# Peptides against a protein of PDB entry 5Z08, part 66

Target 1, 168 residues: chain A of PDB entry 5Z08
Amino acid sequence: RQKDEWAKKTSSLMKQLDWFIGEHLGAMLAAEELGGPVVGELMEIDPDDLSAGFNAHGKLKKATSQPDLDRRQRRIDDIWGPQDEQGQAHKRKRGADEALAASAEMRDLIEQLMNKLVEAGGDNSATYVEIPRESAAARFLVRSKVAMFHPNDARRLRLVDFGRDLDD
Target 2, 222 residues: chain B of PDB entry 5Z08
Amino acid sequence: GLPRLIDAIEEASKIPAKRRQTPIKPTIEKLTTHLYTHGASPDSLLRLADLLTLRNHLDQASLAAITRNLYPSSTVSDEVVLRFIGALGHGQLKPTLALQALFLRWLVMVYHLLENPGVLGQVYGVLFDLLDTAAIRPQLCHLLALVTRRKHVRPFRIQAILTLSRQTGGDPNLTGLLRVFKNYYPEIIVGDATKGRASAFKHPDPQWRQHLDEIQQRRSEA

## One batch from the design tools (peptide; made by RFdiffusion4, then SolubleMPNN)

Design b1_p12_5_s1 (from b1_p12_5, 6 letters changed)
Fold by OpenDDE base, seed 3:
Structure b1_p12_5_s1 (fold): chain B 168 residues (1-168), chain C 222 residues (1-222), chain A 12 residues (1-12)
Amino acid sequence: as target 1 above (168 residues)
Amino acid sequence: as target 2 above (222 residues)
Amino acid sequence: SEIRRLIEEIMQ
């Protein structure tokens, strides 16, 4: 009975988390990955605003045509192509695709982190997930104090064990 | 000598690991041993900075090992500093954030050997704009704590740290940096978000410092 | 953040 109630509660919370990731967080993380504002408090970023590349000050940059810039910067420049109707549709689609990708990355990362925590059986050294890159998702979890990097290896991320830190 | 070891590694760095005729690991070990024993001259430091910061086929473990043994035998030039600063941030051509954290740690540990400490003040904005990157924030805050002067403490930067401190739930490193800012402007209200524990910015590696001092002392006798 | 709250609540 208690396990079933816990399972139901956990399932409900996971659904809420999944919804939040899909509806809100994904777009914000995508904005951060594209050089937008760092996800702080719940900034309602309209997916349409993601189409607007961000300058070094987090403001909308106008498209300058320099070809050899980093793939992320190319994505920003492709997002800022001429404001014809077709360009806007491609920009919206690209923004949506980035939000979906960011959502998927966050979901996968959380799943891996939770799985490692369960598998570790209390061994903190075994709770680390190897991350291929520091994503907006990883940074968000660390900023939120939900996850921690390994002190000697920023490629290793673990969940903060909120349950054990209460007993010390 | 050290130049020949660097030559061999530079050539190997151009070739993917699977296509190398000889394993690079023994040469890396010779390099790190040499660096540990003798340190690196200014010229060697520049070459090593390029190997560490430019995209090549060297593995991350080798790059980290070189960085951990990157003892200057003399001073550190502006050019070397700028190579490491230029390697910071996000991008496909940038080193990993783990390696960037090691670079920042290195800059902290060799700060007293810079030919011109003012060079870091000139790139202060570049460093400051990276504070949102969690993986490098501890070392970045430490470096900024060393570099910060009154001219850098601007209202927009104060607000940026306060905002980021709220977003991070009061990162001790940000609180430590705000304390440095407050030394220049006592009227800065650190707010309730910063009532937490501040980092003291202690030397990252006392053993490394001691060994550096030994290498530097040998230079003064020559 | 709401996510932190949710994750904290899941881990409890």
Scores: peptide ipSAE 0.032, ipTM 0.317, DockQ to the pose 0.255
Fold by OpenDDE base, seed 5:
Formats: C-alpha cells, structure tokens, sequence
Structure b1_p12_5_s1 (fold): chain B 168 residues (1-168), chain C 222 residues (1-222), chain A 12 residues (1-12)
C-alpha cells in the first residue's frame, strides 16, 4: 500500500517534472545554450525570441556570421539567418527543435542522476554521472542547488542528497 | 541646507526608532529631495557614507533611499570609496548584503567621478575575495570589470573564478569577468563555462546617469 | 525553485 502510494506519487511528480521541462524549462535552456538569458534570471522567453538569435551578451542580435562558433551556435546562426519568410519558418522550427533537444537532454540527465543515486545504495562516490559537456541543463541543476559537480572533476555531476545531508 | 539635514539624521541615528521624539522620515525625505536636486558635496558624501556604512538605528528603507539619491555634485574621494569598500562582506557590524549591493551599484555608477580610480585597484583583492557572496556578485563583477588591469589577472585568481564559475553553474557575471581577464591574457582557457551567457555590464540605471550628468553640468556652469 | 521542489519530493 505505501509502496503503491509512493509509486503513484512518484509517477505524478515525474509527470509534473516532465511537463515543466517540456513546457517551460526546455525553451529557457535552449535560450541559454543559444547565448540567451540564464534560466532563473529571466522568467519568460518567447519561443519567437529563440528564433531571432542572441548576441554574446544574451540579447537578441541580428544574425552576424561568426565562423568559429560551436555546432549549436552554428545551428543558432542558421536559426538566426536573414529573416526572409522561409527563413522565419525555418527559424521557428529550429527554435522548437532546440527547445525539444534541450528538454530531452534535461530529462536524460535527471534520469541518469536519479538512477545513479538509487544504484549507489548510499555510497556518495558512486552517485556521480559522467557528463560529456557542461550543458545548460547541467548548469541549471547546479544553480538550482539540485546537483553538484565533483570538486576535482567538472565532468562528474551528482544529485544533492537532501535526505542524508540533514542526518550527518 | 544639506549639512543641517545630515546633522539631524546623525543625531536621530543614535536613538532607536521607538525612542525618538520625532519621526525621522520627513527629514530623510528632505535629505533625499535635496540630494536629488543639488547632489552632495565631497564633505557631505563622507558624512553620508558614514551614516550608510556604520551601524546605527536608521531603518533599511531610509538607508536605501539615501543611497539611491547619493548623487555627487563633484568628485568622489578615496575616503568615501574606502568607507563603502570597508562595509562589504559578512559581519554583525556591516550593512545588510542588500545595502552592500546598492553601494557596489553606486560605485559602478560614479566610477568616472572618482578622484583616484586607482584606489579600487589597491583593494582589488578585498573585492575579489567576495565573489562567492551571491547577493553582491552581480554588482561586484561589474565593478571588477571596470577596475581589472593586467596586474590583477593572476593565475590563482583565474583558477578561483573558473572554480567559482563551475560551482555556480556558469554565473553570467563571472563569465563576463572572465572575458575581461581574457582581454589581458587571451591564452586563458575558459572552459565550457564560458560558452554560456556573459553579462554585458551595462550601466545599471540610465535615468540615474542622466540625472547625475545634469547635476554635474550645473556645477560646471557655476 | 520548482524543479528543486519536484526533485526533493521525488527523492523523499
């Protein structure tokens, strides 16, 4: 009975988390990856703003082609290319695709972090997930004090154990 | 005049609000109105800096109101700057972190009026060591962005800001400061943390700047 | 804040 209630509660919370990631967080994380505002500083980013491009200062820029930008930034420049009507539709689609990609990355990262916490059986050293890059998702979790990097290895991320840190 | 208003507030600041015979708020309003209209002389700035930074019985709203209207009519002395810098950090005798953030914002906005901008460079270490204090970090990074010179960009500070950037999940203010560091040492590998948004360190209050310029202009015409 | 709350609630 308690396990079933816990399972239902956990399932409900996971659905809420999934909804929050999909409806709100994904677009904001995509904006951050695109050089937009950092999640938590700006509450509302219009998906259409995700299609207009962010300058190095996180402001909407006109598409200036800088060559050496990272693969996502190239996608951003492609998203933020000249505003012809076809370009705007492609930009909106790419903005939506980046939001979906960011949502998927956040979901996957949270899932990995939670799985490692469960698998570790109380060994804090085993709770670390290896991350391939410092993503907007990873940064968000750290800023939110939900996750922390390993002190000596920024490629290792773990959930903050809210239950144990109270008992020690 | 302004000196008499400061005198009245200084005396009131020694007494708890509940024990004051007269409410201080009307005098604070007169002070802030005067400051808004005429600005503060160097001597008045020093006295006001002491009122703002030393522990007294003034309420936080009054202190914030004075700080928001602290327009210099002339230059800002090293002594005034050092009062505000000395008020930064943690301690029971120090102003609240909210007020400290306002002080740092003020220093940013009056930076061009400092008699000796080099004074901030001399206390660079004190400022830099406060970067872990989240409540003041945005304004602190902005001030450091103005103050930083090549001599301040040291390996230990580069590593410290990189570490703090990771710990904060790439705070855009820290990323902005790292970009300033890179201007002096392009070889600084700012890891994946700099792929994020950096603060542009824009002027915090354009209206305040405009009003300051008007006050400063009146002095040049007198 | 919300995600933290949700994660904290899931971990409980």
Amino acid sequence: as target 1 above (168 residues)
Amino acid sequence: as target 2 above (222 residues)
Amino acid sequence: SEIRRLIEEIMQ
Scores: peptide ipSAE 0.032, ipTM 0.469, DockQ to the pose 0.312
Fold by OpenDDE base, seed 4:
Structure b1_p12_5_s1 (fold): chain B 168 residues (1-168), chain C 222 residues (1-222), chain A 12 residues (1-12)
Amino acid sequence: as target 1 above (168 residues)
Amino acid sequence: as target 2 above (222 residues)
Amino acid sequence: SEIRRLIEEIMQ
């Protein structure tokens, strides 16, 4: 009985997480992957309000940063800049496809992280998932204090064990 | 006196600029002159903090001018600090990011006058979570450098700074904050992301500091 | 964040 209630609760929470990833997080992660703003913990920001806020004052003075930052700024301007009329439909479809891809990547990453935590049986060294790249999804989980990178290998990610850290 | 000037500005702040019978600029100039000469008492600071942080019909130039002349004549209460902290971040009801940067700069410059410096330590998480906001990051890192204690230096925050440093191409302010963290935990490996110049977090305005000291000295003699 | 809350609740 208690196991069945736990299973139902876990299933309900996973559905809520899946909904949250699909409806809110996927688009923001896709924007970050495309060189958009870093997704903060404050998820209540309407994407339109984010666009309006960055356009006005987000001209960071050119710190002499590497040519790759100029590409990211161009990408931010391409994502959040004034949309000319004819390119809107193709941009919307591409944005939707990238949001779906980002959502799928986040779901898969969370599943792998949770599976490794269960399989490790308390061995912290065995809880690491190998990630192919430092994705927006991986970065978001680290910023959210849900995951952490291996100290010596940025390709290894693990869940933070919330149960044990309460005793220290 | 200062209370009467604040009363006039509070009343004017309720009315859109186009509907005001009298221009507010002369009253703002009188206020800023008074603040520059005498500073603000704790009670006046609270009222001014509300004018600066709450949505009203005051123009951005007036709000910035008040903030630049916001010299405490005495101490700064927890309530005043919390008004400014509560005004940080994104939202339609929040002040502009430019004004938020001025508030953070002000908190840095008056940090030694806080009645309870520990109040900033209590809201450390709120401040830390705003580091991704580029417009306020320089002043925010400086404030965090002052506020950070051993209890705040956690593995997840170290990793968050390292990640954000990589994402920003090694922002000198983040590198500076990470050096502060390293003072508490020397074993923190500051990877390749920190080979850049770190901010030294120097006082933002030496002239403002000198003038504040003069105002504070008059209080000690009274 | 909401995701952190959800993950914390799943891990409890």
Scores: peptide ipSAE 0.029, ipTM 0.285, DockQ to the pose 0.436
Fold by OpenDDE base, seed 1:
Structure b1_p12_5_s1 (fold): chain B 168 residues (1-168), chain C 222 residues (1-222), chain A 12 residues (1-12)
Amino acid sequence: as target 1 above (168 residues)
Amino acid sequence: as target 2 above (222 residues)
Amino acid sequence: SEIRRLIEEIMQ
């Protein structure tokens, strides 16, 4: 019973995280990778928008596009794109493709980090994921204090062990 | 006059110090005194730029002394600017990084006297690519802060500064340059790693500026 | 913050 409730809760949280990555974070990470603004530690995510993303039955509601994040993303795209109408359409498409790619990278990275934590069985040395590059996704997780680099190897990333920090 | 002093130094610069018949120091002192009093004409500036930037047998102290007294009496030509820009970076034929820092400082201090300030904008990429060189970064960021226009603020350069800022632990000169970029694109968010104190890029030497102004005024009256 | 909270809650 408790394991099933935990599994349901975890599944719900993963869906929320996936939604957040897809709807908000992916575009910002893509912008950072393209040399746009860095995502701050405090993403002013309206908590109401995160909460509104799921109905009482755990079904993903259609993300109400926060007009302001879309405006900011659009503004970033408008600033650095070609000024011609065809260039704007190509730029919007490219921006969408980059946002999808960034979302996929973040999802994959989080999944790897979580899987390594579970597989390690308490061995901290086994919790590190090898990253091919310092991505916007990796940097975001470190800035958010969700992940940390290995002290001697910046190619190795692990989740912060929040279970131990609660006992200190 | 100044041309004769430059002639003597040019000839001496071709010969190793141990093989010179006469010490060059007295001639360098006469040159620096003349430069301090009268400044350098455009023609003299070009000749001095060659002495400062080309590999020769002059000692570093003499080169630094000439650079510190390199007051233009008039304008600074594109050719003079390009000599100093061409002397930047790593290489066996390049001046020392300490001397390059003095050249960049000089360019900052004489920026308002350039015949064509746009020449630095044309070589913006060359300057920008040297930001990883710690020894010249402070003066380089200051020069870039003066030179940067909207056309130079590109996504890849924003990312490069952000990356380098993280790698350097938030160098205040890089943060200052990023602030200049933000003037053109306010949407640039500086992450926590860059929340450090930004350099204000104040004039490097107010006394040098005042003395330059005095030299420039004397020419306008002549 | 929110991602941190979500990840912290998943890890609990």
Scores: peptide ipSAE 0.028, ipTM 0.275, DockQ to the pose 0.253

Design b1_p12_5_s2 (from b1_p12_5, 6 letters changed)
Fold by OpenDDE base, seed 4:
Structure b1_p12_5_s2 (fold): chain B 168 residues (1-168), chain C 222 residues (1-222), chain A 12 residues (1-12)
Amino acid sequence: as target 1 above (168 residues)
Amino acid sequence: as target 2 above (222 residues)
Amino acid sequence: SVIRQLIEEIMS
């Protein structure tokens, strides 16, 4: 009974999380990956704002002049090209694509973390997921105290404290 | 004395080098020798800060020589600090980035002599926003490492350093600054950005430090 | 539940 209630609660939470990822978190994570504010400082990010890029303060870059843009920011600016009507449409589409990519990355990461937890059968050493990069998604989970890195290997991430509640 | 040397240089700084009746170099050499021997009082520091930071007709070599010999004999006022901070960044009226790097290095070396170290904390944002300027980044990171307090370690700044570290291929100075941030928030993930060698922010000039200490000791005995 | 805490933090 308690396991079934836990499973139902977990399923409900996962559905809510999936909704939140798709509707809000994906855009915020995309903004963070693009050099915007860290998730939790900006409540609402319009995909159009993602397309404008972010300054070093995590604020929306106003269309100020191109010069000392770092290669990735140049790539972002090259990606975000001149504000021709076609350029704006491509820019908006790209913001949406980045939000979708961030959402997919977060979903995949959560799925991997959950799968490893189940597969580990109580062995905490086996609960780690190998992450290819420190993504905004990974950072968000760690900041939210949902996940933790391996103390000696920042490429290994695991869920926090889910194991204890399963043995009780 | 030092005030008379500063007077002569101030007057010469108003005139283009080609129109000066007398070469300024001998006066600069006298000034730098005096500074090396006795240091600069707070009043002299302010006047020298204006000469170094305001647009004038002094050559870059002379400005660099003054900066390298800018030993405080006493404390460094907020006003002096703010002159140097105001001179940072890009602009036609600002000193060269090479001189700005020397100013930041100087601020690092005299940090313990500031009347109010908190003044740098008040302009923390201004300093932090210049991290993208590669020419001054090493000294800027070192200064920020000294100035950073818990109140400055904000999520957006953490992310900005992480982003800039990725963009720069893991600049060791940025990695060093991120380690300082991590001291306040251990949960900061340093990731692959910090697998690189971090700067330890060692004193930039041990000989300069020793000479400064000698000048400062003469003050305490007086 | 860590997921609950996450959701609570997200929803707050």
Scores: peptide ipSAE 0.025, ipTM 0.249, DockQ to the pose 0.079
Fold by OpenDDE base, seed 1:
Structure b1_p12_5_s2 (fold): chain B 168 residues (1-168), chain C 222 residues (1-222), chain A 12 residues (1-12)
Amino acid sequence: as target 1 above (168 residues)
Amino acid sequence: as target 2 above (222 residues)
Amino acid sequence: SVIRQLIEEIMS
């Protein structure tokens, strides 16, 4: 029962995270990779906008209000968009493609980090993922205190094992 | 007059200190006294810029003393500005980083006297690419804060400053420059790395400014 | 859960 509830909660959280990555974080990470604004530690994601967006069954409630993040991203795109209409369409498409790529990178990185944590079986030395570059995704996870670099090797990243609460 | 003093120093600059028949120090002192009293004309500024930026046999103390007294009596030409900009960076033929910092400080202090302030905007990339050089970063950030316009605030430069700010542990000069960028793009998120103290980019030498104003005023009355 | 903490930290 508890394992099933944990599995359900984990699945729900993963769905929420996947949504968040796809709808918001991917675009911001893409902007960072392009040398735009860096996602701060406090994503003023109105927790109410995110919380209002998820029903108990993991279905996205249509967030009626465009999150402030979408407004910020649109403003950024509007500011740095080419002035010509054709250029704006190409830039919007490019921005969308880059957001998708950033979303995929973040998803892959999280998956690798989680897989290594599970495979390590409690050996902290085995929990490190080797990253080819310091990506916006990697930096975001570190800034968010979700991941940490190896103290002696910035190419190795692991999830912060907030150890004790998993065993209780 | 000033031209004769410059002539004497130019000739002395071609000769190693050990081979000079006369000590250069008294001539440097006469030059710096003259500059302090009367300032330098555009023609004299160009000649002095060459002495300061080109490799010669003048000692660092003399070069620093000339730079500290380099009061323009009039405007500063694009040519003079470009001499100082060309002297920036790493290289065996370039002035020391300490002297480069003095040149950048000078450019900040005479910015309002430039014949064409846009000249610095044209070389913005050259200046920006030197931000990783710690020895000149404080003065460089101050100059960039004056020069920056909307056209210079590009995504790649935002990222470069943010990255460098993180690497430097939040250098207050970089934070100050990011605030200037944010004036053009309020949506720039600087993250926790920039929660630190920012430089206000105050005038580096109020006494020098006052003395410059006195020299400039005397010319307008003549 | 590491993921819960991740989400909480990202959302905080």
Scores: peptide ipSAE 0.024, ipTM 0.247, DockQ to the pose 0.037
Fold by OpenDDE base, seed 3:
Structure b1_p12_5_s2 (fold): chain B 168 residues (1-168), chain C 222 residues (1-222), chain A 12 residues (1-12)
Amino acid sequence: as target 1 above (168 residues)
Amino acid sequence: as target 2 above (222 residues)
Amino acid sequence: SVIRQLIEEIMS
């Protein structure tokens, strides 16, 4: 019974989390990954804001203030952008692709963390996931106190306090 | 000359390795040899910074080799600095964290050649917010140690480093940065989080420094 | 759960 309720709650949470990741968090994480604000400082990032890029203060670049970063983006677009008139559509697509990538990374990380928790059977030492990089996703989970790094190894991440809920 | 080598590499960078008519490696070797011998002018540095920081078809080994030989023959402009700073962090369009660490190391090694060292102070927040990225943290702390002024030492940043130090088990680089902060505010309680060895932030590559000095001396004699 | 609290904080 408790396992089934946990499974249902987990499934519901995962659906809500999946929605949240897809609709909001993915874009925010992508913004952070692109040098935007840290997730939690700006709760509303429009995908269009991702296309405009962020200044050195994590604020949306207005066209006039940082010509040098615009040159970089322009050159990226010149190298990787299709030659045709669809330049704006490609910027939006890139922002969307980054948001999708961030969303996928967050989903995968959460899944791995949950799987390790289940597999560990109460052994806290076995609950660590090895992360290939400190992603915005990983950092977000740590800032949110959902996950914690191993005290001696920042490549190891585990969920916080989920062990108590399994014994009840 | 150097501009022609850069031209060739720029053109090659637009083409996937499998579709290139000629191997790029010999041209990269010529470039790195030239850079080692003569350094790069401000204009060449900007072009090379773009090659290093923008997504292109150059392999990581080539990018690393260029970065390791990126001796300025003169000063380093704000524009060049901002290219490297803009390349930091995560994202599909950004360089690898390994390459970013090399960029930060480079900025440390050329800090004294910046036309305006204040430019790094202007982007201090961006640099500081990346401290949670373990792969670049050592070089980032070193750079921040050079850049930090009293205006940057704010209560929220002190607390952020203390928190991160606890989370990392007292990373020596963070302890080193806290020591720099303490120079401006001696009252900072470092607590148990800093009961560890602090990084001394020694020059990353003394041989590179010596060679840079030789290149820079040739400019002063001209 | 911390995740629930996180979701509640994010959705609020």
Scores: peptide ipSAE 0.023, ipTM 0.240, DockQ to the pose 0.100
Fold by OpenDDE base, seed 2:
Structure b1_p12_5_s2 (fold): chain B 168 residues (1-168), chain C 222 residues (1-222), chain A 12 residues (1-12)
Amino acid sequence: as target 1 above (168 residues)
Amino acid sequence: as target 2 above (222 residues)
Amino acid sequence: SVIRQLIEEIMS
């Protein structure tokens, strides 16, 4: 009975979260990925710093690789390009595509984090998801205190189980 | 009286301008003169809100003229507020964005007369989601600046404003709204893009305010 | 629990 109520509640929450990701969060994450603002206690990230990405310690990586800069700069230029009617239509379409991509990334990340939490069976060391990059999604979860990076490896992210930290 | 004028305009609003037997303009002028002189009762405000927000055959100039003279003689009900909020955004059945901007301006100017100011806080999300609409953004930011409380200042909304501020090249109205947010959470980092000039959200029309005060004063004496 | 808190933090 309690397990069924928990399952129903979890399902309802997941639906609400999925809705929120699709309707609101995806666009915000897309904007952050495109050099948009970061919300949280994390340091003033200059738009130029956002383009450089963060290292495993949350420090700005100097943008060493040229090709990703050009794509991001084009994205910025497409976002900031002249507000003619054609530019606005392209901007809206691109914004929608980026929002969809960000939504998918956030959903996938949450799913992975949840799956690892369930699979770990109470072992906190096994709850880490390996992330290929510090995404806006990952940063958002960390800023929201929903997830934490591994102290020694920012490529490893886990859900914060607030219930367990109270038992210590 | 005002009810009879509203009746005549309601009936005329159902008929395309080309098919009207009589020009509506003289009746609109009588209505606006009456509103300017006496204001609108709560009941009349509701009827006028329906005329302004529902799709009908009234011309934009007439709708704008009514809105510019929409002086409440008393309070503004939640129902009236919700009619105007429901009229906001994109859609074929919604008023023009120019008229929506006038509605938002009106809500700003009558905010102190709302029976329940909390009603705007309840629809805060609806208002906030319209910030991307450039045509209404100035008045929308002003209204949000009045409505915003600590409970509305959420990380996702902070991010949305910052994002939109960047996308707009630092719209001073967004900067002004972000400053309001910062009053509740001083730790909000306003990036360099927001170091620009913020809107002060001054009263949109001091003369309109003075005239409203005169109408409201007559009510207190009656 | 965590997702609920997340949603409550995001939606609150």
Scores: peptide ipSAE 0.026, ipTM 0.237, DockQ to the pose 0.117; fails the geometry check

